# Ledger of designs, part 64: peptides against a protein of PDB entry 5KEZ

Target 1, 320 residues: chain A of PDB entry 5KEZ
Amino acid sequence: NVAIYNPFRPWWERYQPVSYKLCTRSGNEDEFRNMVTRCNNVGVRIYVDAVINHMCGNAVSAGTSSTCGSYFNPGSRDFPAVPYSGWDFNDGKCKTGSGDIENYNDATQVRDCRLTGLLDLALEKDYVRSKIAEYMNHLIDIGVAGFRLDASKHMWPGDIKAILDKLHNLNSNWFPAGSKPFIYQEVIDLGGEPIKSSDYFGNGRVTEFKYGAKLGTVIRKWNGEKMSYLKNWGEGWGFVPSDRALVFVDNHDNQRGHGAGGASILTFWDARLYKMAVGFMLAHPYGFTRVMSSYRWPRQFQNGNDVNDWVGPPNNNGVI

## One batch from the design tools (peptide; made by RFdiffusion4, then SolubleMPNN)

Design b2_p13_8_s4 (from b2_p13_8, 5 letters changed)
Fold by OpenDDE base, seed 2:
Structure b2_p13_8_s4 (fold): chain B 320 residues (1-320), chain A 13 residues (1-13)
Amino acid sequence: as target 1 above (320 residues)
Amino acid sequence: SLPNMRDAVRLTV
């Protein structure tokens, strides 16, 4: 991914890829392979956060300022380490003046235009699908168990399916022969927009963002809500079917107040209430559960916004 | 309800 120094190595640089090389601030490919092996050998499975909707931001300077030293040029859409060129992006398909998503009520903009300036890959092209599948298959062959598909809302479900159909079975050194990768898709659906979580059920599980948002409201006792109302928690509250749901109290985005639940989201900053919410989630039989492991950072609020919401994991001068 | 926009996520610079 791109190496960003202003601010200094933010968490979100990880979501601006310039190659599919397994070479980042977390380590190199050999170290990753070693970690996967050691984890699998003790029954801990690895699921990769796969960023396949886009490459880096259109405004990032060209050069070799990346975690693996790969050259890239956002201006010319040149990513030779893949390789991608201008033919592999949706610049000509997006019809907005800015090239960015301008209206989330327009599903075609949401899928075909740039998410906050991130160069949008032309996932309808078999070449692009194959390069992504090659990346994911390399991970499968290393021994990962499955994937979180980042920004799935911004990809056409059929394009995702086409990529998934190219995937190998899991590595038979640790998984039964014929095992398929576990897939869960990040889709923010709190209602009110044309793109729905149900559009993606055919590809795997979907994140249920209503879970953390509603649970936070109940635990906080907002709007007169009571814990006793959680008796029919799950489908009874209008959530997706349990067998399609991946549930969580918070994630890295909404922990920083970025969409998908707003101020109702509980985090480790509210330790007592958060423990209650996580305990309830783990005890109640709905969905596939995910527990957040995060870190503290020096929050600085200005006009209601944390100006340090960019701060990544604890590090020593950029080294994790 | 609040919008589902991702306008505050993954800054380009």
Scores: peptide ipSAE 0.070, ipTM 0.814, DockQ to the pose 0.119
Fold by OpenDDE base, seed 3:
Structure b2_p13_8_s4 (fold): chain B 320 residues (1-320), chain A 13 residues (1-13)
Amino acid sequence: as target 1 above (320 residues)
Amino acid sequence: SLPNMRDAVRLTV
């Protein structure tokens, strides 16, 4: 991915890829392979956060300022380490003046235009699908168990399916022969927009952002909410079917007040309430559960916004 | 009230 130095090595640089090489601030491919092996050998499975909707931001300077040293040029859409070129992006398909998503009520913009300047991959192209599948298959062959598909809301479900149809079975050194990768898709659907979580049910599980948002209001006792109302928690609260839901109290975005859920989201900053929410989630049978592991950072609120929401995990001069 | 958008993966110029 792009190496960002202003601010200094933010967490979100990981979501601006310039190659599919497994060399980042966390380590190189050999170290990753070693980690996957050690984890699998003790029954801990690895699921990769796969950033496949886009490459880096269009405004990032061309050069070799990347975690693996690969050259890239956002201006010319040149990512030779893949390789991608201008033919592999949706610049000509997006019809907005800026090239960015301007209206989230327009599903075609949401899928075909750039997410806040991130260069949008032409996932309709078999070439692009194959390059992504090659990346994911390399990970599968290393021994990962599945994937979180980042920014799935911004990809056409059919394009995702086409990629998934190219995937290998899981590595038989650790998984039963014929095992398929576990897929969950990040889709923010709190209602009111044209893109629905149900559009993605055919590809795997989806994130249920209503879960953390609503649980937060209940645990906080906002608007007269009571824990007794959780009697029909899950589908009874309008959530997606349990067998399609990936549930969580918070994630890396909304613990910073971003994404979905707003101020209702409980985080480790509210330790007692957070433990109550996480305990409830783990005890309740609805959905597939995900527990967040995060870190403290020096929050500094200005005009209601944390100006340090970029701060990444503890590191040694950018190396984790 | 707010769009169901993940807040911007921050871009650095």
Scores: peptide ipSAE 0.081, ipTM 0.822, DockQ to the pose 0.104
Fold by OpenDDE base, seed 5:
Structure b2_p13_8_s4 (fold): chain B 320 residues (1-320), chain A 13 residues (1-13)
Amino acid sequence: as target 1 above (320 residues)
Amino acid sequence: SLPNMRDAVRLTV
């Protein structure tokens, strides 16, 4: 991914890929392979956060300022480490003036235009699908158990399906023969927008963002909400079917107050309430549960927004 | 009901 120095190595640089090389601040490919092997050998499975909707931001300077030193040029859409070129992006398909998503009520924009300037991959192209599949298959062959598909809301479900259809079975050294990767898709659907979580059920599980948001309001006792109202928690509250739901109290986005849920989201900053929420989540049978492991950062609120929400994990002068 | 929300901003330089 791109190496960003202003601000200094933010967490979100991870979501600006310039190649599919397994070479980041977390380590190199050999180290990753070693970790996956060690984890699998003790029954711990690895699920990769796969960023396949886009490459880096269009405004990032060209050069070799990346975690693996790969050259890239956003201006010319040149990512030779893949390789991608200008033919592999949706620039001509997106019809907005800026090239960015301007209207989230337009599903075509949401899927064909750039998410906050991130160069949008032409996932309709078999070449692009194949390059992504090769990346994911490499991970599968290493021994990962599945994937979180980042920004799935911004990809056509059929394009995702086409990629998934190219995937290998899981590595038989650790998984039963014929096992398929576990897929869960990040889709923010709180209602009121044209893109629905149900659009993606055919590809795997989806994130249920209503879960953390609603649980937060209940635990916080907002609007007179009571724990007793959780008697029909899950589908009874309008959530997706349990067998399609990936549930969580918070994630890396909404613990920073943006994305989905806003101020209702409970985080480790509200330790007592957070423990209550996580405890409830783990005790309740609805959905597949995900527990957050995060870190403290020096929050600084200005006009209700944390100006330090970019701060990444603890590091030693940029080295994690 | 919950309001609809846009995806989190993934900042670019």
Scores: peptide ipSAE 0.078, ipTM 0.816, DockQ to the pose 0.099
Fold by OpenDDE base, seed 1:
Structure b2_p13_8_s4 (fold): chain B 320 residues (1-320), chain A 13 residues (1-13)
Amino acid sequence: as target 1 above (320 residues)
Amino acid sequence: SLPNMRDAVRLTV
């Protein structure tokens, strides 16, 4: 991914890829392979956060300022480490003046235009689909069990399906023959926008962002909400079907007050209430549960915003 | 109302 130095190596640089090399501040490919093997040998399965909607930001300077030094040029859409070129992006398809998503009530913009300047891959092209599938298949062959598909809301469900149809069965060293990768898709759907979580049910599970938002409100006792109202928690609250839901109290985005959930989201910063929420989630039989493991950073609020929301996890591999 | 977007992703400052 892009190495960003201002601010210094933020967490979100990991979501600005310039190649599909398994070489980042988290480690190299050999270290990753070793970790996957050790985990699988004790029954712990690995699901990779796969960033396949886009490459890095269009405004990032060209050069070799990236993990493992791969050259890239956002201006010319040149990513030779893949390789991608200008033919592999949706620049000509997006009809907005800026090239960015300007109206989230326009599903075409949401999927064909750049998310906050991130160069949008043309997933309609078989070449692009194949490059992504090769990346994911390499991970499958290493022994991962499945994937979180980042920014799925910004990809056409049919394009995702086309990629998934190219995937190998899971590695038979650890999984039964014919096993398929476990897929869950990040789709932010709190209602009010044209893109719905149900658009993606055919590809796998979907993140249910209403879960953490509503649970936070209840446990905080906001708006007169009571725990007794959780009697029909799940589908009764308008959430997606249990067998399509991946549920969580918080994620890395809304833990920082970003995106879905706002101030209602409970985090480790509110330890007592957070433990209550996580405990309830684990006890209640709705959806596939995900528990957050995060870290403390030096929060600094200015005008209600944490100016240090960029701070990444503890790391001593800054050389790459 | 604010869109349901990934607003945490940023570009180089």
Scores: peptide ipSAE 0.076, ipTM 0.814, DockQ to the pose 0.097

## One batch from the design tools (peptide; made by RFdiffusion4, then SolubleMPNN)

Design b2_p14_1_s1 (from b2_p14_1, 8 letters changed)
Fold by OpenDDE base, seed 4:
Structure b2_p14_1_s1 (fold): chain B 320 residues (1-320), chain A 14 residues (1-14)
Amino acid sequence: as target 1 above (320 residues)
Amino acid sequence: TLGGERIYARARAK
């Protein structure tokens, strides 16, 4: 991914890929292989956050400032380490003036335009699908158990399916023969927008953002909500079917006040309430649970926004 | 929207 130095190595640089090389702030491919092996050997499975909707931001300077030194040129859509070129992006398909998503009530914009300036891959193309599948298959062959698909809301479900249909079975050294990768898709659906979580059920599980948002409201006792109302928690609250749900109290985005849930989202900053929420989540059978492991950072609020929301995990001069 | 959009910039690099 891009190496960003202003601000200094933010967490979100990881979501701006320039190649599919396993060479990042966390280590190189050999180190990753070693970790996957050691984890698998003790029954800990690895699920990769796969950033496949886009490459880096359109405004990033061309050059070799990347975690593996690969050259890239956002301006010309040139990512030779893949390789991608201008034909592999949705620039011509997106019809907005800015090239970015401007209206989230327009499903076509949401899928075909750039997410906050991130160069949008043309996932309709078999070439692009194959390059992504090759990346994911490499990880599968290393021994990962599955994937979180980042920004799935911004990809056509059929394109995702086409990629998934190209995936290998899991590595038989650790998984039963014929096992398929575990897929969960990041889709923010709180209602009121045309894209629905149910659009993605055919590809795997979907993040249920209503879970953290509503649970936060209940535990905070907002709007007259009571814990006793959780009697029919899950589908009874209008959430997706349990077998399609990945549930969580917070994630890295809404932990920083971004995305779904707003101020209702509970985080480690509110330790007591957070423990209640996480405890309840783990005790309740609804959905597949994900527990957040985060870190403290020097929050500085200006006009309600944390100007340090970019701060990544504890690191040594940018290396984690 | 009900907050389903990403309000942060992932492409902040200068």
Scores: peptide ipSAE 0.116, ipTM 0.814, DockQ to the pose 0.263
Fold by OpenDDE base, seed 5:
Structure b2_p14_1_s1 (fold): chain B 320 residues (1-320), chain A 14 residues (1-14)
Amino acid sequence: as target 1 above (320 residues)
Amino acid sequence: TLGGERIYARARAK
């Protein structure tokens, strides 16, 4: 991914890929392979956060300022380490003036335009699908158990399916022969927008953002809500079917107040209430549960927004 | 909904 120095190595630089090389601040491919092996050997499975909707930001300077030193040129859409070039992106498909998503009520913009400047891959192209599949298959062959598909809301479900259809079975050294990778898709659907979580059920599980949002209001006792109202928690609250749901109290985005529940979201900053919410989630059978492990940072609120929401995990001058 | 829109920090250096 790109190496960003202003601000200094933010967490979100990881979501700006320039190659599919397993070479980041977390380590190299050998170290990753070693970790996966050791984890699998004790029954801990690895699920990779796969960033396949886009490459890096369109305004990032060209050069070799990346975690593996790979050259890239956002201006010309040149990513030779893949390789991608200009015809592998949706620039001509997006019809907005900025090239970015401007209206989330327009599904075509949401899927064909750049997510806040991130160069949008042309996932309709078999070439692009194949390059992504090669990346994911390499991970599968290493021994990962599945994937979180980042920004799935911004990809056409059919394009995702086409990629998934190219995937290998899981590594038989640790998984039963014929096992398929576990897929869960990040889709923010709190209602009121055209793209629905149900659009993605065919590809695997989806994130249920209503879960954390609604649980937060209940635990906080907002609007007179009571814990007793959780008797029919799950489908009874209008959530997606349990077998399609991945549930969580918070994630790295809404932990920073970035929509998808707003102020209702409970985080470690509200320690007691957060423990109650996580405890309830783990005790309740609805959905596939995900527990957050995060870190503290020097929050600084200006006009209700944390100006330091970019701060990444603890590090020593960029070294994690 | 008003609060349903995702705000992304991942491309602030775009």
Scores: peptide ipSAE 0.118, ipTM 0.811, DockQ to the pose 0.195; fails the geometry check
Fold by OpenDDE base, seed 2:
Parts: sequence; C-alpha cells; structure tokens
Structure b2_p14_1_s1 (fold): chain B 320 residues (1-320), chain A 14 residues (1-14)
Amino acid sequence: as target 1 above (320 residues)
Amino acid sequence: TLGGERIYARARAK
C-alpha cells in the first residue's frame, strides 16, 4: 500500500493498495506465512481484510513511496506490480463531473465511481477479476480461512460472485477437503438508499450495521429505549437473517465517529457500557459475532470531529 | 444516518 507521511503513517493507508504483495508494515510474506501456520496449528483461523474495490487515492504522488517499494502512478493509473493500467479502472464509466460518488441514491454511481477519490477498479473485466482472484487464492493456499471484503457496497454483487467463483478450496493441511473460504462483506445499509444488504446474501454474510447502532441507543437509554426491548433482538428488530449477519458493537471506522451509527456507537472509551454491549452480543444467539481489539490514541476534538482519527496502532517512529 | 453519509478516513489522501 501507499506509505503516507502526512499524517504520519495513518491506519487508513492500508486501504490504499498499490499491489497485492504481502509486504506491509506488519511484515513480509514469509512472516505472514509463518504466522498463519502457527495460528492454524493451535486452532486460530485467519480472515483477511481484502481491499479489492479500488487502488490508492487519485491524488497520491507517483513514485515508490509504498510499503514494499513498488512503483505506482495514480495519475496515469499505472500499477505495474499487479499489473494494472488505465484500461482497468472505471474512469470512463463513471458519469459524474468529479469522478467521485456524488449521489448515494444512484446505485450506479455508488458502484462505478470513485469512493472518495480512491481509484475504482473495473471489476466487470475478467482480467481484473482474475488478478484479484490470484491474490486471494495465494492467501487461501497459504492457509487463510476466509475474507472480509472491504467496500462491498461499492462493488456489483455479480462481480463479487465472479471473483468468488475463481477461488480455491481451503488448504487441506488444516481444513477438511473441499472447504470453501468464509466470506463476509462490508455493506453499510441503514435503510434509505437503493443498495441493500440483501443484494449480497448470495455471496456470503454481510455486516449488519444496524446492530451496533441500535444496541448503542438501547444501552445508552436514548429515546426512551429500554433493555427489555431487546427481547426480540435480531430479526425482530428488522435486522438481516441471522445466518447472513456478521454483527459487532463497533468497528475501526465508527469507533472514530465516522462510520454508520454515528454517536450511538459504543466503544472502549465508554468502558462500562461497552462491556455491557459486548457481553450482550456474545450471549444473544443472533448472527456471527466479531469482537473489536483496539487501542487508545490521543483524541483531539475540533468541531465535533477527532482530528487524530488517523492514528494507527502503537508504534515507535513508524516501527511496529 | 444514511450509509452514504459515512466518512471514509481511508480517502483522506485521495
């Protein structure tokens, strides 16, 4: 991915890929392979956050400022480490003046235009699908158990399916022969927009963002909400079917106040209420649960926004 | 809050 130095190595640089090399601040491919093996050997499975909707930001400077030193040029859409070129992006397909998503009520824009400037991959192309599948298959062959598909809302479900159809079975050294990768898709659906979580049920589980948003409201006792109302928690609250839901109290985005759910989202900053919410989530039989492991950072609020929301995991001058 | 109103921090360096 791109190496960003202003601000200094933010967490979100990881979501601006320039290659599919397993070479980041977390380590190199050999170290990753070693980690996967060690984890699998003790029954801990690895699920990779796969960023496949886009490459890096449109305005990032060309060069070799990346975690593995790979050259890239956003301006010319050159990512030779893949390789991608200008033919592999949706620049000509997006019809907005800016090239970015401008209207989230237009499903075509949401999927064909750039997500906040991130270069949008042409997932309709078999070449692009194959390059992504090769990346994911490499991970599968290493021994990962599945994937979180980042920004799935911004990809056509059929394109996702086409990629998934190219995937290998899981590594039989640790998984039963014929096992398929576990797939969960990040789809933000709080209602009111044309793209629905149900559009993606065919590909795997989806993130249920209503879960954390509503649970936060209840635990905080906002709007007269009571714990007793959680009696029919799950489908009774209008959430997706349990077997399609991946549920969580918070994620890295809304923990920083920007994601779906707004101020209702509970985080470790509100320790007591957060423990209540997480405990309830783990106890209640709805969805596949995900527990957040995070860290403190020096929050500085200006106009209601944390100007330090970019701060990544603890490090020593960039060394993790 | 609509899904489209979400701010993606990942795009700060676009």
Scores: peptide ipSAE 0.115, ipTM 0.820, DockQ to the pose 0.230; fails the geometry check
Fold by OpenDDE base, seed 1:
Structure b2_p14_1_s1 (fold): chain B 320 residues (1-320), chain A 14 residues (1-14)
Amino acid sequence: as target 1 above (320 residues)
Amino acid sequence: TLGGERIYARARAK
């Protein structure tokens, strides 16, 4: 991915790919392979956060400032390490003045325009689908069990399906023959927008962002809400079907006050309430549960916003 | 309440 130095190596640089090389601040491919093997051997499965909607930001300077030294040029849409070129992006398809998503009530913008400047891949093209599938298949062959598909809301469900149809069965050294990768898709759907979680049910599970948002309000006792109201928690609260839901109290985005749920989201910063919420989630049978493991950073609020929300996980300043 | 938008920093600060 792009190496960002201002601010210094933020967490979100990991979501600005310039290649599909397994070479980042988390380690190299051999180290990753070793970790996957060790985990699988004790029954711990690995699911990769796959960033396949886009490449890096359009405003990032061209050069070799990347975690594995690969050259890239956002201005010309040149990513030779893949390779991608200008023909592999949705620049001509997006009709907004800025080239970015401007109206989330326009589904075509949401899917065909750039997410906050991130160069939007033309997933309708078989070439692009194949390059992504090759990346994911490499991971499958290493021994991963499945994927979180980042920014799925910004991809057409049919394009995702086309990619998934190219995927190998899981590695038979650890999984039963014919096993398929576990897929869950990040889709933010709190209602009120045209893109729905149900659009993606055919591809796998979907993140249920209403879960953390509503649970937070209940645990916080906002709006007179009571724990007893959780008796029909799940579908009874208007959430997606249990067998399609990936549920969580918080994620890396809304932990920083940005994503869906707003101030209701409980995090480790509110330790007691957070433990209550996580405990409830694990005890209740609704959905596939995900527990957050995070880190502390030096939060600094200015006008209600944490100006240090960019701070990445602990690292030895680039040493892999 | 926030909508379905993905709102967080994804580019270098100016």
Scores: peptide ipSAE 0.111, ipTM 0.808, DockQ to the pose 0.270

Design b2_p14_1_s2 (from b2_p14_1, 9 letters changed)
Fold by OpenDDE base, seed 5:
Parts: C-alpha cells; sequence; structure tokens
Structure b2_p14_1_s2 (fold): chain B 320 residues (1-320), chain A 14 residues (1-14)
C-alpha cells in the first residue's frame, strides 16, 4: 500500500493498495506465512481484510512511496506491480463531474465511481477479477480461512460472485478437503439507501451495522431504550438473518466517531458499557460474532471531530 | 486527508 507521511503513517494507508504483494508495515510474506502456519497449527484461523474495490487515492503522488517499494502512478492509473493500467478502472463508467461518488442514493454511482478519490477498479473485467482472484488464491494457498471484503457496498454483487467463483478450496493441510473460504462482506446498510445488505447474501455473510448502533443506544439508555427490549434481539429488531450476519460492537471506522453508527457506538473508551455490550454480544446466539482489538491514541477533538482519528497502531517511528 | 474523507463518506451511509 501507499506509505503516507502526512499524517505520519495513518491506519488508513493500509486501505490504499498499490499492489497485491504481502509486504506491509506488519511484515513480509515469509513472516505472514509463518504466522498463518503457527496459528493454524493451534486452531486459530486467519481471515484477511481484502481491499479489492479500489487502489490508492487519485491524488497520491506517483513514485515508489509504498510499503514494498513498488512503483505506482495514480494519475495515469499505472500499477505495474499488478499490473493495472487505465483500462482497468471505472473512470469512463462513472458519470459524475468529479469522478467520485456524489449521490449515495444512486447505486450506480456508489459502485462505479470513486469512493472519496480511491481509484475504482473495473470489476466487470475478467482481467481485473482474475488478478484479484490470484491475490486471494495466493492467500488461500498460504492457509488463510477466508476474507473480509472491504467496501463491498461499492462493488456489484455479481462481480464479487465472479471473483469468488475463481477461488480455490482451502488448504487441505489444515482444512477438510473441499472447504470453501469464509466470506463476510462489509456492507453498510442502516437503511435509507438503495443498496441493501440482502443484495450480497448470495456471496456470504454481511456486516450488520445496525447491531452495534442499536445495542449502543440500548445500553446507553438513549431514546428511552431498555435492556428488556432486547428480548427479541436479532431478526426481531429488523436485522439480517442470523446466518447471514457478522456482528460486532465496534470496528476501526466507527470507533473513530464519524462512521456508520455515529455516537451510539460503544468502544473501549467507554469501558464499562463496552464490556456490557461485548458480553451481551458473546452471550447472545444471533449472528457470527467479531470482537475488536484496538488501541488508545491521543484524541484531539475539534468541532466534535477527533483530528487524530488517523493515528494507527502503536509503532516506533513507523515500525510496528 | 483522504482517510478522514473516507470516514465521512462512510458516515453518509445512514
Amino acid sequence: as target 1 above (320 residues)
Amino acid sequence: TLGIERLYARARAK
């Protein structure tokens, strides 16, 4: 991914890929392989956060400022480490003046235009699908158990399906023969927009962002909400079917305050309430649970927004 | 920054 130095190595640089090399601040491919092996050997499975909707931002300077030193040129859509070129992006499909998503009520824009400047891959192309599948298959062959598909809302479900259809079975060294990768898709659906979580049920599980948002309001006792109202928690609250739901109290986006869920989201900053929420989540049978492991950072609020929400994991001069 | 903008974009999904 791109190496950003202003601000200094933010967490979100990880979501601006310039290659599919397993070479980041977290380590190199050999180290990753070693970790996956060690984890699998003790029954801990690895699921990769796969960023396949886009490459880096269109405004990032061309060069070799990346975690593995790969050259890239956003301006010319040149990512030779893949390789991608201008033919592999949706620039011509997006009809907005800016090239970015301008109207989230237009599903076509949401899927064909750039997410805040992030160069949008033409996932309709078999070439692009194949390059992504090769990346994911490499990970599968290493021994990962599945994937979180980042920004799935911004990809056509059929394109995702086409990629998934190219995936290998899981590594038989650790998984039963014929096992398929576990897929969960990040789809932010809090209602009010045309793209629905149900659009993606055919590909795997989906993130249920209503879960953390609603649980937060209940535990915070907002709007007169009571714990007793959780008696029909799950589908009774209008959530997706349990077997399609990936549930969580918070994630890396919404714990920073201005993502999906808003101020209702409980985080480690609210330790007592957070423990209650996580405890409830783990005790309740609804959905597949995900527990967040995060870190503290020096929050600095200006006009209600943390100007340091970019801060990544603890590091020593950029080295994790 | 692009990162903050990304979060703003996600915030619109409400």
Scores: peptide ipSAE 0.043, ipTM 0.794, DockQ to the pose 0.194
Fold by OpenDDE base, seed 1:
Parts: structure tokens; C-alpha cells; sequence
Structure b2_p14_1_s2 (fold): chain B 320 residues (1-320), chain A 14 residues (1-14)
């Protein structure tokens, strides 16, 4: 991914890829392979956060300022480490003046335009699908069990399906022969927009962002809400079917106050209430549960916003 | 900053 130095190595640089090389501040490919092997040998499975909707931001300077030193040029859409070129992006398909998503009530913009300047890959092209599948298959062959598909809301479900159809079975050294990768898709659907979580049910599970948002309001006792109202928690609250839901109290985005759910989201900063919410989630039989493991950073609020919400995870191993 | 802008974009789903 791109190496961002202002601010200094933020968490979100990891979501600006310039190649599919396994070479980041988290380690190199050999270290990753070793970790996956050790985890699988004790029954711990690995699911990779796969960023396949886009490459880096269009405004990032060209050069070799990346975690593995790969050259890239956002201005010319040149990513030779893949390789991608100008033919592999949706620049001509997006019809907005800025080239970015401007109206989230327009599904075509949401899927075909850039997410805040992030260069949008043309996933309708078999070439692009194949390059992504090769990346994911490499991970499958290493021994990962599945994937979180980042920014799935911004990809056409059919394009995702086409990629998934190219995937190998899981590595038979650790998984039963014929096993398929576990897929869950990040789709922010709180209602009110044309893109629905149900559009993606055919590809795998979907993140249910209503879960953390609503649970937060209940645990906080906002608007007179009571725990007793959770009797029909799940589908009874209008959530997606249990077998399609991946549920969580918070994620890295809304933990920082600017994601789906707003101020209702409970985090480790409110330790007691957070433990209550996580405990309830783990005890209640709805959806596939995900528990957050995060870190503290020096929060500084200005005008109600944390100006340090960019701070990335701790790193002192010397990996650039 | 692109990272902050990304969060803003995601927040529009609220």
C-alpha cells in the first residue's frame, strides 16, 4: 500500500493498495505464511480483509513511496506491480463532475464512482477479476479460511460473484477437501438508500450495521429503551436473516465516531457498557459474531471531532 | 486527508 507520512503512517493507508504483494508494516509474505501455519495448526483460522474495490487515492503522488517499494502512478492509473493501467478503472463510467461519489441515492454512482478519491477498479472486466482472484487464491493456497470484502457496497454483486467463482477450494492440509472460503461482505445498510444488504446475500454473509447501532442505544438507555425490548433481538428488529448476518458491537471505522451508527456505537472507551454489549452479543443466538481487538490512541477532540482519529496501530518492529 | 474523507463518506449511510 501507499506509505503516508502526513499524518505519519495512518491506519487508513492500509486501505490504499498499489499492489497485491504481501509486504506491509504488518510483515512480509514469509512471516504471514508462518503465522497462518501456526494458527491453523492449533485450530485458529485466518480471514483476510481484502481491499479489491479500488487502488490508492487519485491525489497521491507518483513514485515508490509504498510499503514494498513498488512504483505506482495514480495520475495515469499505472500500477505495474499488478499490472493495472488506465483501461482497468471506471473513470469513463462515472458521470459525476468530480469523479467521486456525490449522491448515495444513486446506486450507479455508489458502484462506478470513486469512494472519496480512491481509484475505482473496473470489476466488470475479466482481466481485473482474474488479477483479484489470483491475489485471493494465493492467500487461499497459503491457508487462509476466507475473506472480509472491503467496500462491497461499492461493487456490483455480480462482479463479486464472478470473482468468487474463480476461487480455489481451501487448502486441504488444514481443511476438508472441497471446502469453500468463508465470505463476509462489508455493506453499510442502515436503510434509506437504494443499495440493500440483501443484494449481496448470494455471495456470502453481510455486515449488519444496525446491530451495533441499535444495541448501543439500548445499552445506553437512550430514548427510554429497555433491555427487555431485546426479547426478539435479530430478525424481530428488522435485521437481516441470522444465517446472512455478521454482527459486531464496533469496527475500526465507527470506533472513531465517523462511521455508521454515530454516537450510539459502544467502544472500549466506555469499558463497562462495552463489556455488557459484547457479553450480550456473544450470549445471544443471532448472526456470526465478531469481537473487536483494538488499541488506544491519544484522542484530541476539537469541535466534537477527534483530530487524531488517523492514528494507526502500534508498530516498533522496524518494518516500513 | 483521504482517510478522514473516507470516514465521512461511510458516515453518509447513517
Amino acid sequence: as target 1 above (320 residues)
Amino acid sequence: TLGIERLYARARAK
Scores: peptide ipSAE 0.041, ipTM 0.784, DockQ to the pose 0.174
Fold by OpenDDE base, seed 2:
Structure b2_p14_1_s2 (fold): chain B 320 residues (1-320), chain A 14 residues (1-14)
Amino acid sequence: as target 1 above (320 residues)
Amino acid sequence: TLGIERLYARARAK
């Protein structure tokens, strides 16, 4: 991914890929392979956060300022480490003046235009699908158990399916022969927009963002909500079917006050209420549960916004 | 900066 120095190595640089090389601040490919092996040997499975909707931001300077030193040029859409070129992006398909998503009520913009300047890959092309599948298959062959698909609402479900259809079975050294990768898709659907979580049920599980948002209001006792109302928690509250749901109290985005949930989201900053919410989630049989492991950072609020919401995991002068 | 904008864009789903 790109190496960002202003601010200094933010968490979100990880979501601006310039190659599919397993070479980041977390380590190199050999170290990753070693970690996967050690984890699998003790029954801990690895699921990779796969960023396949886009490459880096269009405004990032060209050069070799990346975690593995690969050259890239956003201006010319040149990513030779893949390789991608200008033919592999949706620049000509997006019809907005800015090239970015401008109207989230227009499903074609949401899927064909750039997410806040992030260069949008042309996932309709078999070449692009194959390059992504090769990346994911390399991970499968190493021994990962599945994937979180980042920014899934910004990809056409059929394009995702086409990629998934190219995937190998899981590594038989640790998984039963014929096992398929576990897939869960990040889709933000709180209602009111044309793209629905149900559009993606055919590809795997989906994130249920209503879960953390609604649970937060209940635990906080907002709007007269009571714990007793959770008796029919799950489908009874309008959530997706349990066998399609990936549920969580918070994630890295809404822990920082963004990305579906707002102020209702409970985090470790409110320790007592957060423990109550996480405990309830783990005890209740709805959905597949995900528990957040996060970190403290020096929050600094200005006009209601944390100006340090970019801060990544603890590090020693950039070294993790 | 771009990362913050990414979060802002996602916030539109609220």
Scores: peptide ipSAE 0.046, ipTM 0.798, DockQ to the pose 0.176
Fold by OpenDDE base, seed 4:
Parts: sequence; C-alpha cells; structure tokens
Structure b2_p14_1_s2 (fold): chain B 320 residues (1-320), chain A 14 residues (1-14)
Amino acid sequence: as target 1 above (320 residues)
Amino acid sequence: TLGIERLYARARAK
C-alpha cells in the first residue's frame, strides 16, 4: 500500500493498495506465512481484510512511496506491480462530475464511482477479477481461512461472486478437504439507501451495522429503550438473518465517530458500557461475532472532529 | 484520499 508520511503512517494507508504484495508495516511475506502457520497450528484461523474494490487515492503522488517499494502512478492508473492500467478502472464508467460518488441513493454511482477518490477497479473485467483472485488464492494457499471484503457495498455482488468462484479450496494441511474460504462482506446498510445487505447474501456473510448502532442506543438508554427490549434481538429487530450476519459492537471506522451508527456506537472509550455490549453480544446466539481489539490514541477534538483520528496502532517509527 | 474523507463517505452510507 501507499506509505503516507503526512500524517505519519496513518491507519488508513492500509486501505490504499498499490500492489497485492504481502509487504506492509506488519512485515514481509515470509513473516506473514510464518504467522499464519503458527496460528493455524494452534487452531487460530486468519481472515484477511481484502481491499479489492479500489487501489490508492487518485491524488497520491506517483513514485515508489509504498510499503514494498513498488512503483505506482495514480494519475495514469498505472500499477505495474499487479499490473493494472487505465483500462482496469471505472473512470469512463462513472458519470459524475468529480469522478467520485456524489449520491449514495444512486446505486450505480456507489459501485462505479470512486469512494472518496480511491481509484475504482473495473471488477466487471475478467482480467481484474483474475488478478484479485490470484491475490486471494495466494493467501488461501498460504493458509488463511477467509476474507473480509472491504467496501463490498461499492462492488457489484455479481462481480464479487465471479471472484469468489475463482478461489481455491482452503489449504488441506489445516482444513478439511474441500473447505471453502469464509467470506464476510462489509456492507453498510442502515436502511434508506438502494443498496441492501441482502444483495450480497449469495456471496457470504455481511456486516450488520444495525447491530452496534441499536445495541449502543439500548445500553445508553437512549430514546427510552430498555434492555428488556432485547428479548427478540436479532431478526426481530429487523437485522439480517443470523446465518448471514457478522455482528460487532464497533469497528475501526465508527470507533472514530464517523461511521455507520453515529454517536450510539459504543467503544472502549466508554469502558463499562462497552463491556456490557460485548458481553451481551458474546452471550447472544445471533450472528457471527467479531470482537474488536483496538488501542488508545491521543484524541484531539476540533470543531467536533478528532484531528488525530488517523493515528494507527502502536508502532516503532511506522513499523508495527 | 485521506482517512477522514473515507470516514465521511461511510457516514453518508447511514
């Protein structure tokens, strides 16, 4: 991914890929392979946050400022380490003036235009699908158990399916023969927009953002809500089917106050309430649970915004 | 693309 130095190595640089090389702030491919092996050997499975909707931001300077030193040129859509070129992006398909998503009520924009400037890959192309599948298959062959698909809302479900259909079975050294990767898709669906979580059920589980939002409201006792109202928690609250749901109290985005759920989202900053929420989540059978492991950062609010929301996990001069 | 922009974009997805 791109290496950003202003601010200094923010967490979100990870979501701006320039290659599918396994060289990041966390280590190189050999180290990753070693980690996966060690984890698998003790029954801990690895699920990769796969950024496959886009490459880096269109405004990032061309060069070799990347975690693996690969050259890239956003301006010309040149990512030779893949390789991708101008033919592999949706520049001509997106019809907005800015090239970015301007209207989230337009499903076509949401999927064909750039997410805040992130170069949008043309996932309709078999070439692009194959390059992504190659990346994911490499990880599968290393021994990962599955994937979180970042920004799935911004990809056509059929394109995702096409990629998934290219995936290998899981590594039989650790998984039963014929096992398929566990897939969960980040889809923000709180209602009111045309893209629905149900559009993605065919590909795997989806993130249920209503979960954290509603649970936060209840535990915070907002709007007169009570814990007793959780008796029909799950589908009874309008959530997706349990077998399609990945549930969580918070994620890295809404933990920083700007994600889905708004101020209702509970985080470690509210330790007592957060523990209650996480405890309830783990005790309740609805959905596949994800527990957040985060970190404290020096929050500095200016005009209601944390100017340090970019701060990544504890690191040694950029190396995690 | 900046991280804050990403968050704002996601905020619009409510």
Scores: peptide ipSAE 0.044, ipTM 0.794, DockQ to the pose 0.175

